# Designs tried in a protein design run: peptides against a protein of PDB entry 4QMF. Part 43

Target 1, 175 residues: chain A of PDB entry 4QMF
Amino acid sequence: ESSFMTLFPKYRESYLKTIWNDVTRALDKHNIACVLDLVEGSMTVKTTRKTYDPAIILKARDLIKLLARSVPFPQAVKILQDDMACDVIKIGNFVTNKERFVKRRQRLVGPNGNTLKALELLTKCYILVQGNTVSAMGPFKGLKEVRRVVEDCMKNIHPIYHIKELMIKRELAKR

## One batch from the design tools (peptide; aimed at target 1 T115 H158 I160 K164)

Design b2_p26_1 (made by RFdiffusion4)
Pose (drawn by RFdiffusion4):
Structure b2_p26_1 (pose): chain A 175 residues (1-175), chain P 26 residues (1-26)
Amino acid sequence: as target 1 above (175 residues)
Amino acid sequence: SEEEELDEELEELAEEIIEEEEEKEE
Protein backbone atom coordinates (compact mmCIF):
# COMPACT_ATOMS: atom_id res chain seq x y z
CA GLU A 1 0.00 0.00 0.00
CA SER A 2 2.15 2.83 1.32
CA SER A 3 5.05 3.73 -0.98
CA PHE A 4 7.53 6.60 -1.03
CA MET A 5 10.28 7.29 -3.58
CA THR A 6 13.21 9.69 -3.93
CA LEU A 7 15.70 10.63 -6.61
CA PHE A 8 19.48 10.66 -6.27
CA PRO A 9 22.30 12.21 -8.24
CA LYS A 10 24.62 9.99 -10.28
CA TYR A 11 27.76 10.60 -8.17
CA ARG A 12 25.96 8.82 -5.39
CA GLU A 13 24.91 5.81 -7.42
CA SER A 14 28.10 3.77 -7.00
CA TYR A 15 28.02 4.06 -3.19
CA LEU A 16 24.38 3.10 -2.95
CA LYS A 17 24.87 0.24 -5.43
CA THR A 18 27.44 -1.34 -3.15
CA ILE A 19 25.61 -0.72 0.14
CA TRP A 20 22.08 -1.51 -1.08
CA ASN A 21 22.28 -5.08 0.22
CA ASP A 22 22.88 -3.59 3.66
CA VAL A 23 19.87 -1.30 3.24
CA THR A 24 17.30 -3.99 2.31
CA ARG A 25 18.65 -6.00 5.24
CA ALA A 26 18.11 -3.12 7.70
CA LEU A 27 14.66 -2.61 6.23
CA ASP A 28 13.92 -6.34 6.29
CA LYS A 29 13.95 -6.12 10.11
CA HIS A 30 10.82 -4.00 9.82
CA ASN A 31 9.42 -5.87 6.79
CA ILE A 32 9.67 -2.89 4.48
CA ALA A 33 10.41 -3.65 0.86
CA CYS A 34 12.77 -1.47 -1.13
CA VAL A 35 13.87 -1.20 -4.77
CA LEU A 36 16.82 0.58 -6.36
CA ASP A 37 16.21 1.72 -9.93
CA LEU A 38 19.52 2.51 -11.57
CA VAL A 39 18.26 3.71 -14.99
CA GLU A 40 15.80 6.14 -13.41
CA GLY A 41 18.22 6.88 -10.61
CA SER A 42 15.74 6.43 -7.78
CA MET A 43 15.05 4.62 -4.52
CA THR A 44 11.64 3.33 -3.42
CA VAL A 45 10.38 2.09 -0.08
CA LYS A 46 7.08 0.16 0.30
CA THR A 47 5.04 -1.50 3.02
CA THR A 48 4.04 -5.16 2.63
CA ARG A 49 1.39 -7.56 3.97
CA LYS A 50 3.75 -8.66 6.70
CA THR A 51 4.79 -5.25 8.05
CA TYR A 52 4.13 -4.95 11.78
CA ASP A 53 3.91 -1.21 12.21
CA PRO A 54 3.19 0.64 8.92
CA ALA A 55 4.13 4.05 10.40
CA ILE A 56 7.83 3.14 10.30
CA ILE A 57 7.58 3.66 6.52
CA LEU A 58 7.93 7.37 7.29
CA LYS A 59 11.28 6.64 8.92
CA ALA A 60 12.15 4.44 5.91
CA ARG A 61 11.30 7.39 3.63
CA ASP A 62 13.65 9.56 5.69
CA LEU A 63 16.37 6.89 5.38
CA ILE A 64 16.40 6.89 1.62
CA LYS A 65 16.11 10.67 1.60
CA LEU A 66 19.27 10.85 3.74
CA LEU A 67 20.91 8.36 1.41
CA ALA A 68 20.10 10.58 -1.60
CA ARG A 69 21.93 13.53 0.02
CA SER A 70 25.28 11.84 0.57
CA VAL A 71 24.73 10.88 4.19
CA PRO A 72 26.78 7.73 4.96
CA PHE A 73 24.76 4.55 5.57
CA PRO A 74 25.97 3.82 9.15
CA GLN A 75 24.88 7.27 10.22
CA ALA A 76 21.69 7.05 8.17
CA VAL A 77 20.25 3.82 9.62
CA LYS A 78 19.99 5.57 12.96
CA ILE A 79 16.80 7.19 11.71
CA LEU A 80 15.16 3.77 12.08
CA GLN A 81 15.65 4.20 15.84
CA ASP A 82 13.11 5.79 18.16
CA ASP A 83 14.93 8.77 19.68
CA MET A 84 16.08 9.94 16.27
CA ALA A 85 14.62 12.58 13.96
CA CYS A 86 16.02 14.22 10.85
CA ASP A 87 15.70 17.33 8.73
CA VAL A 88 16.96 17.79 5.18
CA ILE A 89 17.20 21.63 4.74
CA LYS A 90 16.87 22.98 1.16
CA ILE A 91 19.19 25.97 0.58
CA GLY A 92 18.67 26.42 -3.14
CA ASN A 93 16.04 29.14 -3.33
CA PHE A 94 17.74 31.77 -1.15
CA VAL A 95 20.15 33.24 -3.70
CA THR A 96 19.58 33.70 -7.43
CA ASN A 97 23.30 34.30 -7.98
CA LYS A 98 25.71 31.35 -7.86
CA GLU A 99 28.74 33.12 -6.41
CA ARG A 100 26.86 34.49 -3.38
CA PHE A 101 25.33 31.07 -2.76
CA VAL A 102 28.75 29.49 -2.57
CA LYS A 103 29.92 32.36 -0.35
CA ARG A 104 27.16 31.83 2.19
CA ARG A 105 27.32 28.00 2.13
CA GLN A 106 31.07 28.19 2.56
CA ARG A 107 30.42 30.60 5.44
CA LEU A 108 28.04 27.95 6.76
CA VAL A 109 30.74 25.30 6.80
CA GLY A 110 33.74 27.60 7.32
CA PRO A 111 37.50 27.02 7.51
CA ASN A 112 38.42 23.36 7.92
CA GLY A 113 34.75 22.78 8.61
CA ASN A 114 35.27 24.11 12.12
CA THR A 115 32.16 26.28 12.48
CA LEU A 116 30.07 23.36 11.07
CA LYS A 117 31.68 21.07 13.67
CA ALA A 118 31.00 23.67 16.34
CA LEU A 119 27.31 23.50 15.47
CA GLU A 120 27.43 19.73 15.78
CA LEU A 121 28.85 20.10 19.28
CA LEU A 122 26.39 22.77 20.40
CA THR A 123 23.11 21.40 18.97
CA LYS A 124 24.19 17.80 19.61
CA CYS A 125 23.29 16.91 16.02
CA TYR A 126 24.91 15.29 13.04
CA ILE A 127 25.07 17.85 10.19
CA LEU A 128 26.17 17.27 6.58
CA VAL A 129 26.37 19.93 3.85
CA GLN A 130 25.98 18.70 0.30
CA GLY A 131 25.17 20.61 -2.87
CA ASN A 132 21.80 22.26 -2.37
CA THR A 133 20.95 20.68 0.96
CA VAL A 134 22.01 20.48 4.60
CA SER A 135 21.02 17.17 6.23
CA ALA A 136 20.64 17.08 10.00
CA MET A 137 19.99 14.22 12.44
CA GLY A 138 19.39 14.22 16.20
CA PRO A 139 17.23 15.70 18.95
CA PHE A 140 14.23 17.71 17.86
CA LYS A 141 15.28 20.84 19.71
CA GLY A 142 18.81 20.72 18.28
CA LEU A 143 17.28 20.17 14.86
CA LYS A 144 15.20 23.30 15.25
CA GLU A 145 18.35 25.22 16.21
CA VAL A 146 20.24 23.80 13.19
CA ARG A 147 17.49 24.81 10.77
CA ARG A 148 17.42 28.22 12.37
CA VAL A 149 21.17 28.68 11.93
CA VAL A 150 21.27 27.33 8.36
CA GLU A 151 18.28 29.29 7.15
CA ASP A 152 19.54 32.46 8.82
CA CYS A 153 22.97 31.83 7.31
CA MET A 154 21.78 31.42 3.77
CA LYS A 155 20.29 34.83 4.39
CA ASN A 156 23.13 37.26 5.06
CA ILE A 157 23.00 36.87 8.86
CA HIS A 158 26.35 35.59 10.09
CA PRO A 159 26.44 32.34 12.20
CA ILE A 160 28.71 33.96 14.80
CA TYR A 161 25.81 35.45 16.75
CA HIS A 162 24.06 32.09 16.88
CA ILE A 163 27.18 30.18 17.92
CA LYS A 164 27.87 32.74 20.67
CA GLU A 165 24.30 32.49 21.89
CA LEU A 166 24.34 28.72 22.05
CA MET A 167 27.71 28.80 23.81
CA ILE A 168 26.36 31.21 26.43
CA LYS A 169 23.26 29.03 26.93
CA ARG A 170 25.46 25.95 27.35
CA GLU A 171 27.66 27.62 29.95
CA LEU A 172 24.60 28.86 31.75
CA ALA A 173 23.28 25.31 31.92
CA LYS A 174 26.61 24.08 33.22
CA ARG A 175 26.40 26.16 36.42
CA SER P 1 36.14 44.07 6.17
CA GLU P 2 33.36 43.63 8.65
CA GLU P 3 32.58 40.22 7.29
CA GLU P 4 36.23 39.23 7.41
CA GLU P 5 36.46 40.26 11.06
CA LEU P 6 33.37 38.27 11.90
CA ASP P 7 34.81 35.28 10.09
CA GLU P 8 38.09 35.48 12.03
CA GLU P 9 36.26 35.83 15.32
CA LEU P 10 33.94 32.97 14.55
CA GLU P 11 36.92 30.73 13.56
CA GLU P 12 38.66 31.48 16.82
CA LEU P 13 35.47 30.70 18.75
CA ALA P 14 34.89 27.47 16.84
CA GLU P 15 38.52 26.33 17.53
CA GLU P 16 38.03 27.04 21.21
CA ILE P 17 34.82 25.07 21.39
CA ILE P 18 36.48 22.07 19.54
CA GLU P 19 39.48 22.14 21.83
CA GLU P 20 37.28 22.15 24.92
CA GLU P 21 35.39 19.13 23.61
CA GLU P 22 38.62 17.25 22.79
CA GLU P 23 39.88 17.90 26.30
CA LYS P 24 36.67 16.63 27.75
CA GLU P 25 36.93 13.37 25.74
CA GLU P 26 40.52 12.84 26.98

Design b2_p26_1_s1 (made by RFdiffusion4, then SolubleMPNN; from b2_p26_1, 9 letters changed)
Fold by OpenDDE base, seed 4:
Structure b2_p26_1_s1 (fold): chain B 175 residues (1-175), chain A 26 residues (1-26)
Amino acid sequence: as target 1 above (175 residues)
Amino acid sequence: EEEEKLDKELEELSKEILKEEEEKRR
């Protein structure tokens, strides 16, 4: 039997409590057990004797990882689908200066979130920028592109270069 | 500043992409 545990920040506790029955129900369909520990501030998923697909535990692991990083349940639960992958990109270690970090993170999001929305469309991914992480869900190819844009942005490579590249690639793919 | 220019251009491109998507959904 396999088990995975993820810690979550205190501010996420209230939300996780409200949706945990839904998490349980979603995982029950796959015979994956789950536990919300409010004292430790952790979520645990584990296989059971009735788990048919042993690989589903990895998706369950990803589910709680996404939930811990503020991805809402209706989006996060899609990770259980076979065609859905995810990535949690740590962005907090690229820049030591707080103001510079905030500026670069904001550049990735853009005014009214337009840059992020555009990137989502170009990569066919869901993207959430929260704290020191960027959570993304979508096809593997799209996720690779998202990670490149995100990390490069934190390295002070302006997202415009990647957006232009993605636009060109999209146009070429239509031919 | 060069960065401000790029930020502005990025915003314009982003809006174009969003507009195209909206038109596609109509």
Scores: peptide ipSAE 0.697, ipTM 0.954, DockQ to the pose 0.953
OpenDDE base, seeds 1, 2, 3, 5: peptide ipSAE 0.694, 0.696, 0.693, 0.694; ipTM 0.954, 0.954, 0.953, 0.953

Design b2_p26_1_s2 (made by RFdiffusion4, then SolubleMPNN; from b2_p26_1, 10 letters changed)
Fold by OpenDDE base, seed 4:
Structure b2_p26_1_s2 (fold): chain B 175 residues (1-175), chain A 26 residues (1-26)
Amino acid sequence: as target 1 above (175 residues)
Amino acid sequence: KEEEELDKELDKLSKEILEEEERKKK
């Protein structure tokens, strides 16, 4: 039997309570058990004797990890699909100065979220910037690109260089 | 500042990417 647990922040509790029945139903299809502990502030997923594919527990682990990082359920649940991968990028430790952190995080998002949306299109990923983490979902290749752009941005490497590079790569791939 | 100019350029480029995608959907 395999089990994974993740903690979630208090501000996420209300939302998680509202969608937990949906989480349970989604995981039941794979015979994965789950528990929401409101006292501890944790989510747990477990294999059962009826779990057919033991590897699905890793996807269930990723599901609760994404939910803990504010990814909405309709998006997060897609992680259970075979062709979907995810990455949770910690961005809070690259910069000590709060104002600098906020500025660099905002640069990644861009005015009206345009930069982030463009990056999503170029990498074929879903990307959510929330708090001290960036959650991404998509193909492995795209996720690798997202992580590079995100971390470099926090290291004060302007995203424009990566966006231009990705545009070129996309054009070359069409040939 | 150089960074401000890059920010403006990035926004312009991002909008172009988004507009191109919208055209493809039509």
Scores: peptide ipSAE 0.695, ipTM 0.950, DockQ to the pose 0.944
OpenDDE base, seeds 1, 2, 3, 5: peptide ipSAE 0.692, 0.694, 0.691, 0.691; ipTM 0.949, 0.949, 0.948, 0.949

Design b2_p26_1_s3 (made by RFdiffusion4, then SolubleMPNN; from b2_p26_1, 9 letters changed)
Fold by OpenDDE base, seed 4:
Structure b2_p26_1_s3 (fold): chain B 175 residues (1-175), chain A 26 residues (1-26)
Amino acid sequence: as target 1 above (175 residues)
Amino acid sequence: EKEEKLDEELEKLSKEILEEEEEKKR
């Protein structure tokens, strides 16, 4: 049997409690067991004797990882689909200066979130910027692009260069 | 500043992308 555990921050507790029955139901379809430990502040997923697909446990692992990083359940649960991948990008360690961090993170999001929304469209990904992480869900190719843009932005490479590149690629794909 | 100009251009491009998507949905 395989088991994975992830810790979640305290501010997620209330939400996770609210949706945990839904998590359980979603995982039950795959015969994956799950546990929410409010004392430890952890989520656990594990295979059972009835687990048919051995690979689903990895998706379950990703599910709880996404949930821990503030991805809402209706979006996070899509990770259980075969065609869906995810990435959790840690952005907090690229720069030590808090103001610089905030500025670069804000640049990634853009005014009214427009930059992020545009990036989502260009990459066909869902992207959530929260705290010190960026969570993304979508096709592997798109995720690779998202990670590049995100990390480069935190390295002080302006997102515009990548956006332009992605726009060109999109236009070429339409031909 | 160059950075500010890039920010403005990025915003413009972002809006264009969003507008194009909205038009596609209609």
Scores: peptide ipSAE 0.695, ipTM 0.953, DockQ to the pose 0.924
OpenDDE base, seeds 1, 2, 3, 5: peptide ipSAE 0.692, 0.694, 0.691, 0.691; ipTM 0.952, 0.952, 0.951, 0.952

Design b2_p26_1_s4 (made by RFdiffusion4, then SolubleMPNN; from b2_p26_1, 9 letters changed)
Fold by OpenDDE base, seed 4:
Structure b2_p26_1_s4 (fold): chain B 175 residues (1-175), chain A 26 residues (1-26)
Amino acid sequence: as target 1 above (175 residues)
Amino acid sequence: SEEEELEKELEELSKKILEEEERKKK
């Protein structure tokens, strides 16, 4: 049997309690067991004797990882689909200065979230910027692009350069 | 400043992308 556990921050507890029945139901379809531990502040997923595809546990692992990082359930549960991948990008260690960190993180989001929305469209990914992480879901190719833009942004490379590059790539793909 | 100009350009490009997507949905 395989098991994975993820810790979640206290502020996420209330939400997780409200959706945990939905999590259980979604995982039950794959015969994956799950446990929400409110004392420890953890989520656990486990294979069972009835688990047919052992690889699904990895997707279940990703599900709880996404939920811990504030991805809403209706979006996070899509990770169980075969064609959906995800990435959780840690951004908190690129800059030590808090104000600089906030500024660069905000640059990734942009006014009214327009930069992030544009990046989502260009990469065909879902992207959530929350705290010290960026969670992304989508095709592997798109995820690779997202990680590059996100990390470079935190390294003080302006997202405009990547946006322009992605726009060019999109136009070339229309050929 | 140079940074402000980049931010302005990025906003314009972002809006362009978003508008194009909206047109495709119609």
Scores: peptide ipSAE 0.670, ipTM 0.951, DockQ to the pose 0.917
OpenDDE base, seeds 1, 2, 3, 5: peptide ipSAE 0.666, 0.669, 0.665, 0.665; ipTM 0.950, 0.950, 0.949, 0.950

Design b2_p26_2 (made by RFdiffusion4)
Pose (drawn by RFdiffusion4):
Structure b2_p26_2 (pose): chain A 175 residues (1-175), chain P 26 residues (1-26)
Amino acid sequence: as target 1 above (175 residues)
Amino acid sequence: EEEEEFEEELDEELEELAEKIIEEAE
């Protein structure tokens, strides 16, 4: 009955093609069927007659969505867990110009990826920047903070104020 | 030009802060 599909770019195809057997196995634990269409370049997840809890299909949809945005499989299967949520943030329709987009995304990740790593440490979330999207995984509150930072960064508001704020909040909680 | 200089300063300050936070997490 329930079926969700997503598209993936070609540079991702090789990776998925070699790890797909691991995906259908992880999904087989929940009795969710899945198909990889190479010509169309898509992934599909479906519920079956023997699926125990159909609602997990939502998590399965998130899994393949994370897989379409260059999130590694070992990190991605964690979405099938309970205390795990995700958020794939679209950053394409903020800037009409291409140079400024790269400027702000590069500002988002920063030198040596340090500021991006700092966000991971402060929001307690896994964050991955790829092309037109920023994929995040972890606690709901930290996810809200990540979306806030990313969206406010793709708009010309620098991430330094947010990082400082989160650092102050963390030290205040330390007390 | 003034806005570019301001952004460079923010970038430098943010990089120092990020390095500090990473060191503390080690």

Design b2_p26_2_s1 (made by RFdiffusion4, then SolubleMPNN; from b2_p26_2, 10 letters changed)
Fold by OpenDDE base, seed 4:
Structure b2_p26_2_s1 (fold): chain B 175 residues (1-175), chain A 26 residues (1-26)
Amino acid sequence: as target 1 above (175 residues)
Amino acid sequence: EEEEKKEEELDKELDKLSQKILEESR
């Protein structure tokens, strides 16, 4: 049997407790067992003797990873779909200066979240910027693009260059 | 600083471009 465990921050506890029955129900469809440990602050998923698809445990792993990074359950649970991939991009290690970090992270979001929403549209991904991570869900190509934009932004490469490139690609795809 | 001014201009342009993308996608 395969098992995966993910720790979650304390501020996420109340939400996870609220939705855990929904998590359990979603995973039960695949005969994946799950445990929420409020003392340790962890989520665990594991295969059972009834698990038919051995690959689903990896998706379950990704599910709890996404949940730990503040992705809402209705969005995170989509990871269990065959055509859905995800990425959790750690952004906290690119810049040591906190003020610079905050500035670059905010640049990814933009005024009123416009930049992030635009990037979601261009990549056909869901994107959530939270704390020291960016969580993304969508097609593999889109995820690669998101990671590039996010990491480059943290490296002080302005997102506008990538956005323009993605716009051109989109226009070409319409033809 | 010239670099800061340049970044601010790019930020403004990015926001404008983002808004355009959002409007076109509705």
Scores: peptide ipSAE 0.685, ipTM 0.945, DockQ to the pose 0.950
OpenDDE base, seeds 1, 2, 3, 5: peptide ipSAE 0.683, 0.683, 0.680, 0.683; ipTM 0.944, 0.944, 0.943, 0.944

Design b2_p26_2_s2 (made by RFdiffusion4, then SolubleMPNN; from b2_p26_2, 13 letters changed)
Fold by OpenDDE base, seed 4:
Structure b2_p26_2_s2 (fold): chain B 175 residues (1-175), chain A 26 residues (1-26)
Amino acid sequence: as target 1 above (175 residues)
Amino acid sequence: SEEEEKEKKLDEELDKLSREILLESR
């Protein structure tokens, strides 16, 4: 039997408490057990003797990882679908200067979130920028593109170059 | 500075482009 645990920040506690029954129900369909530990501030998922698909535990691992990084449950639970992948991109280590970090992170989002929304459309991904991480869900190809744009932005490569490239790719795909 | 002005211009162009993408997708 396999088990995975993830820690979550204190500010997520109240939300996780409210949705944990939904998490339990979703995982029960796959005979995956789960535990929310409010003292430790952790979520755990476990296979059981009734778990049919051994690979589902990895998706359950990803589910709690996404939830820990502020992805809302209705979106995060989609990770249990066979065709859905995810990525949690750590962005906090690219820049030591806090002001520079904030500026580059904000550039990913853009005014009114326009840049992020555009990137979501171009990559067919869900993208959430929160704290020191960017969480993304979607097709593998799209996730690869998201990671590139995100990391390059944190490395001071302006997103416009990638957005233009993705636009061209999108237009070509329509043909 | 010249670098700051360049970044500002790119930011503006990116936002414009982003809005266009959003409009086309609706």
Scores: peptide ipSAE 0.685, ipTM 0.946, DockQ to the pose 0.944
OpenDDE base, seeds 1, 2, 3, 5: peptide ipSAE 0.682, 0.683, 0.679, 0.682; ipTM 0.945, 0.945, 0.944, 0.945

Design b2_p26_2_s3 (made by RFdiffusion4, then SolubleMPNN; from b2_p26_2, 11 letters changed)
Fold by OpenDDE base, seed 4:
Structure b2_p26_2_s3 (fold): chain B 175 residues (1-175), chain A 26 residues (1-26)
Amino acid sequence: as target 1 above (175 residues)
Amino acid sequence: SKEEEEEEKLDEELDKLSEEILEESR
């Protein structure tokens, strides 16, 4: 049997408590057990004797990872679908200066979230910028593109260059 | 600084481009 555990920040506790029954129900369909430990501040998923698909535990691992990074349950639960992948991109270590970090992170979002929304459309991904991480869900190709844009932005490479490239690729794909 | 001015220009261009992408999707 396999198990995975992830810690979550204190500010997520109230939300996780409210949706944990839904998490349990979703995982029960796959005979994956789960535990929410409010004292430790952790989520655990584990296979059971009835777990049929051995690969589903990895998706369950990803589910709790996404939830810990503030992805809402209705979106995060989609990771259990066969065609859905995810990525959690750590962005907190690219810049030591807090102000510079905030500026570059905000550049990913853009005014009114327009940049982020545009990137989501171009990559066919869901993207959430929260704290020191960016969570993304979608096809592998799109996720690779998201990671590149995100990390490069934190390295002070302006997102506009990648957005233009993605636009060109999109137009070519329509032909 | 010149660098800051260039970044600001790129920010503005990115915002415009983002809006265009969003409009095309509607």
Scores: peptide ipSAE 0.655, ipTM 0.938, DockQ to the pose 0.950
OpenDDE base, seeds 1, 2, 3, 5: peptide ipSAE 0.653, 0.654, 0.650, 0.651; ipTM 0.938, 0.938, 0.937, 0.937; seed 2 fails the geometry check

Design b2_p26_2_s4 (made by RFdiffusion4, then SolubleMPNN; from b2_p26_2, 9 letters changed)
Fold by OpenDDE base, seed 4:
Structure b2_p26_2_s4 (fold): chain B 175 residues (1-175), chain A 26 residues (1-26)
Amino acid sequence: as target 1 above (175 residues)
Amino acid sequence: SEEEKKEEELDKELDELSQKILKEAE
């Protein structure tokens, strides 16, 4: 049997409690057991004797990882689909100055979230900027692009350069 | 500073471009 555990911040507790039955139901379809530990502040997923697909436990691991990073359940649960991948990009260690960090993180989002939405369209990914992480879900190729844009932005490489590049690539793909 | 001015200009350009992308997707 295989098991994975993920800690979640206290502010997620209330939400996780409300959706945990849905998590359980979703994982039950794959005979994956799960536990929400409110004292420790952790989520655990584990295979059972009836787990048919051994690879599904890795997706379950990713599910709780996404949930811990504030991805809502209706989106996070899509990770259980075979064609869906995810990435949790840690952005908190690129900049030591808090104000600079906030500025660069905000640049990823942009006014009214326009930049983030545009990036989602260009990469065909779901992207959530929350705290010290950026969570993304989508095709592997798109995820690689997202990670590049995100990390480079935190390294003070302006996202506009990548956005322009992605636009060109998209245009070429239409031909 | 000149660097700050440049970043501000890029920010504006990025937002404009983002809006364009979003409009085209509608």
Scores: peptide ipSAE 0.690, ipTM 0.947, DockQ to the pose 0.951
OpenDDE base, seeds 1, 2, 3, 5: peptide ipSAE 0.688, 0.689, 0.686, 0.687; ipTM 0.946, 0.946, 0.946, 0.946

Design b2_p26_3 (made by RFdiffusion4)
Pose (drawn by RFdiffusion4):
Structure b2_p26_3 (pose): chain A 175 residues (1-175), chain P 26 residues (1-26)
Amino acid sequence: as target 1 above (175 residues)
Amino acid sequence: EEEEEEEEELIEKAIEEMEEQLEEEE
């Protein structure tokens, strides 16, 4: 009955092609069927007659979505857990110009990826920047903070204010 | 404890890098 599909870019195909056996196995634990269409370049997840809880298909949809945005499989299967949520942030329709987009996304990740790592430490979330998207995984509150930072960064508001704020909040909680 | 110290140092360095980048943009 329930079926969700997603598209993936070609540079990701090879990785998925070699780790797909691990994906259907992880999904087999929940009795969710999945198909990888190479010609179309897509992934599909479906519920079956023998699926215990159909709602997990939503998590399965998130899994393949994370896989389509260059999130590594070991990190991605965590979405099949309970205390895990995700958010794939679209950053394409903020800037019409290509140079400024790269400027702000590079500002999002920063030198040596430090500022991006700092966000991971402060929001307690896994964050991955890829092409037109920023994929995030972890606690709901931290996810809200990540979306806030990313969206406010793709708009010309610098992440420094947010990082400082989160640092102050953390030290206040330390007390 | 050592990991926490390393994370704190990384965050401080990242703030310094962002301050420098914001000054350049201004």

Design b2_p26_3_s1 (made by RFdiffusion4, then SolubleMPNN; from b2_p26_3, 9 letters changed)
Fold by OpenDDE base, seed 5:
Structure b2_p26_3_s1 (fold): chain B 175 residues (1-175), chain A 26 residues (1-26)
Amino acid sequence: as target 1 above (175 residues)
Amino acid sequence: MEEEKEKEELIKKAIEELEKEEEEEK
């Protein structure tokens, strides 16, 4: 039997409590057991004797990981689909200066979230910027592109450069 | 400041173009 646990910050507790029955129901379809521990501040998923596909536990692990990083349940639960992958990109370690970190993170989002929206459209990914991480969900190729743009943004390469590049690539692929 | 505004405008145009393409593909 396989088991995975993830910790979540206190500010997520109220939300996780409200959706936990939905999490349980979604995982029950795959015979994966789950536990929400409010004292420890953790979520656990585990296989059971009735688990048919042993690989689904890895997707369940990813589900609780995404939920811990503020991805809403209706989006996070899509990770259980076969064609859906995810990535959690740590961005907090690229710069030591807090002000520089905030500025670069803001560039990734852009005015009214427009930069992020453009990146989501070009990569066919869902992208959430939260705290010291960027959570992304989508096709593997798109996730690779998202990681490159996110990391380069934290290295002071403006996302517009990559957006232009991705637009050109998209036009060439239609041809 | 002017360079950031220019980049913002380029991103807005890119989004508008991409949204139109998505609507046409549906």
Scores: peptide ipSAE 0.049, ipTM 0.642, DockQ to the pose 0.074
OpenDDE base, seeds 1, 2, 3, 4: peptide ipSAE 0.133, 0.069, 0.047, 0.034; ipTM 0.693, 0.669, 0.636, 0.613; seeds 1, 2 fail the geometry check

Design b2_p26_3_s2 (made by RFdiffusion4, then SolubleMPNN; from b2_p26_3, 7 letters changed)
Fold by OpenDDE base, seed 3:
Structure b2_p26_3_s2 (fold): chain B 175 residues (1-175), chain A 26 residues (1-26)
Amino acid sequence: as target 1 above (175 residues)
Amino acid sequence: SEKEKEEEELIEKAIEELEEELKKEE
């Protein structure tokens, strides 16, 4: 039997409590057990004797990982689908200066979140910027593009250059 | 489609906003 645990920050506790029954129900369909530990601040998923697909535990691991990083349940639960992949990109170590970090992170989001929405559309991914991580869900190709844009942004390469590139590629693909 | 047009407009708007931000930073 396999099990995975992830810690979550205190500010996520109230939300996780409200959706945990939904998490349990979603995982029960795959005979994956789960535990929410409010004292430790952790989520655990584990296989059972009735777990049929051994690979589903890895998706369950990804589910709790996404939830811990503030991805809402209706989006995070999509990770259980076969065609859905995810990536959690650590962005906290690219810049030591806090102000510079915040500035570069904000560039990913942009005014009114429009930059991020544009990236989502162009990569066909869901993207959430939260704290020291960027969570993304979507096709593998799109995820690779997201990681490149995110990391480059933290390296002081403005997202606009990638957005323009992706837009050109999109237009070319229509022909 | 209309949806595709709306998405295109959103992307164009985002680009415009980013271009303005770049000018402010320089």
Scores: peptide ipSAE 0.545, ipTM 0.923, DockQ to the pose 0.879
OpenDDE base, seeds 1, 2, 4, 5: peptide ipSAE 0.524, 0.535, 0.530, 0.527; ipTM 0.919, 0.921, 0.920, 0.920

Design b2_p26_3_s3 (made by RFdiffusion4, then SolubleMPNN; from b2_p26_3, 8 letters changed)
Fold by OpenDDE base, seed 3:
Structure b2_p26_3_s3 (fold): chain B 175 residues (1-175), chain A 26 residues (1-26)
Amino acid sequence: as target 1 above (175 residues)
Amino acid sequence: DEEEKKEEELIKKAIEELEKELEEEK
């Protein structure tokens, strides 16, 4: 039997409590067991004797990982679909200066989240910027593009250059 | 078609905002 555990920050506890029954129900369909430990601040997923798909446990692992990074359940649960992939991009280690970190992270979001929404549309991904991570869900090609933009942004390459490039590619694909 | 136009407008607006921010940071 396989088991995976992830820790979650305290501020996420209340939300996770409210949706945990939904998590349980979603995973039960695949005969994956799950546990929410409020004392430790952890989520665990486990295969059972009835688990027939060995790959589903990895998706369950990704589910709790996404939930720990503040992805809402209705979005995170889509990871259980065969055609859906995800990436959790660590952004906290690119710069030591807190103000610089915040500034670069905010560039990914932009005014009213419009930059992020544009990037989501261009990559066909869901993207959430939270804390020291960026969570993305979507097709593999789109995820690669997201990671490139995110990491480059943290390296002080403004997202505009990538967004313009992606827009050009989109226009060319329509021809 | 209408939704695609809205998406395009959103992207163009985002680009405009980013260009402004980039210029202000120089």
Scores: peptide ipSAE 0.411, ipTM 0.888, DockQ to the pose 0.964
OpenDDE base, seeds 1, 2, 4, 5: peptide ipSAE 0.363, 0.423, 0.334, 0.352; ipTM 0.873, 0.893, 0.861, 0.869; seed 2 fails the geometry check

Design b2_p26_3_s4 (made by RFdiffusion4, then SolubleMPNN; from b2_p26_3, 9 letters changed)
Fold by OpenDDE base, seed 2:
Structure b2_p26_3_s4 (fold): chain B 175 residues (1-175), chain A 26 residues (1-26)
Amino acid sequence: as target 1 above (175 residues)
Amino acid sequence: MKEEEEKEKLIEEAIEELEKELKEEE
């Protein structure tokens, strides 16, 4: 039997408590057990004797990882779908200067969130910028593109350049 | 300021085009 545990920050506790029954229900469909430990601040997922697909535990691991990183449950639960992958990109270590970090992180979002929206559309991914991480969900190809844009943004390459590149690639793919 | 405004405009135009294309593909 396999198990995975993920710690979550204290500020997520209230939300996780409210949705945990939904998490349990979603995982029960796959015969995956789960535990919310409020003292430790952890989520655990486990296979059971009735788990039919042993690979689903990896998706359950990803589910709790996404939830810990502030992804809402209605979005995070989509990770249980076979065609859905995710990535949690650490952005906090690219820049030591806090102001520079905030500025570069804000570039990922852009005015009114438009940069992020454009990137989501172009990559067919869901993207959440939160704290020191960017969480993404979507096809593997799109996730690779998201990671490139996100990391390059933290390296002072503005996302607009990648958006333009992705737009060109999209146009070429139509021909 | 001007460079940021230009980037914003480009993104907006890109989004509009993308939204149109996505709608047509559905």
Scores: peptide ipSAE 0.084, ipTM 0.660, DockQ to the pose 0.074
OpenDDE base, seeds 1, 3, 4, 5: peptide ipSAE 0.133, 0.082, 0.079, 0.081; ipTM 0.743, 0.661, 0.658, 0.649; seed 1 fails the geometry check

Design b2_p26_4 (made by RFdiffusion4)
Pose (drawn by RFdiffusion4):
Structure b2_p26_4 (pose): chain A 175 residues (1-175), chain P 26 residues (1-26)
Amino acid sequence: as target 1 above (175 residues)
Amino acid sequence: SEEEEEEKEHEELDEELEELSEEIIE
């Protein structure tokens, strides 16, 4: 009955093609069927007659979505867990110009990826920047904070104010 | 002139953020 599909770019195909056996196996634990269409370049997840809890299909949809945005499989299967949520943030329709988009996304990740890592440490979330998207995984509150930072960064508001704020909040909680 | 001032402000914010990020990571 329930079926969700997603598209993936070609540079991702090779990786998925070699790790797909591991995906259907992880999904087999929940009795969710999945198909990888190479010509179309898509992934599909479906519920079956023998699926125990159909609602997990939502998580399965998230899994393949994370896989379509260059999130590594070992990190991605965590979405099938309970205390795990995700958020794939679209950053394409903020800037019409291409140079400024790269400027702000590179500001988002920063030198040596340090500021991006700093966000991971402060929001307690896994964050991955790829092309037109920023994929995040972890606690719901930290996910809200990540979306806030990313969206406010793709708009010309610098991430330094947010990082400082989160650092102050963390030290205040240390007390 | 205004564009050059904004560029300088952004460079300063970037440098300050990099230093802060290094501290947080350490």

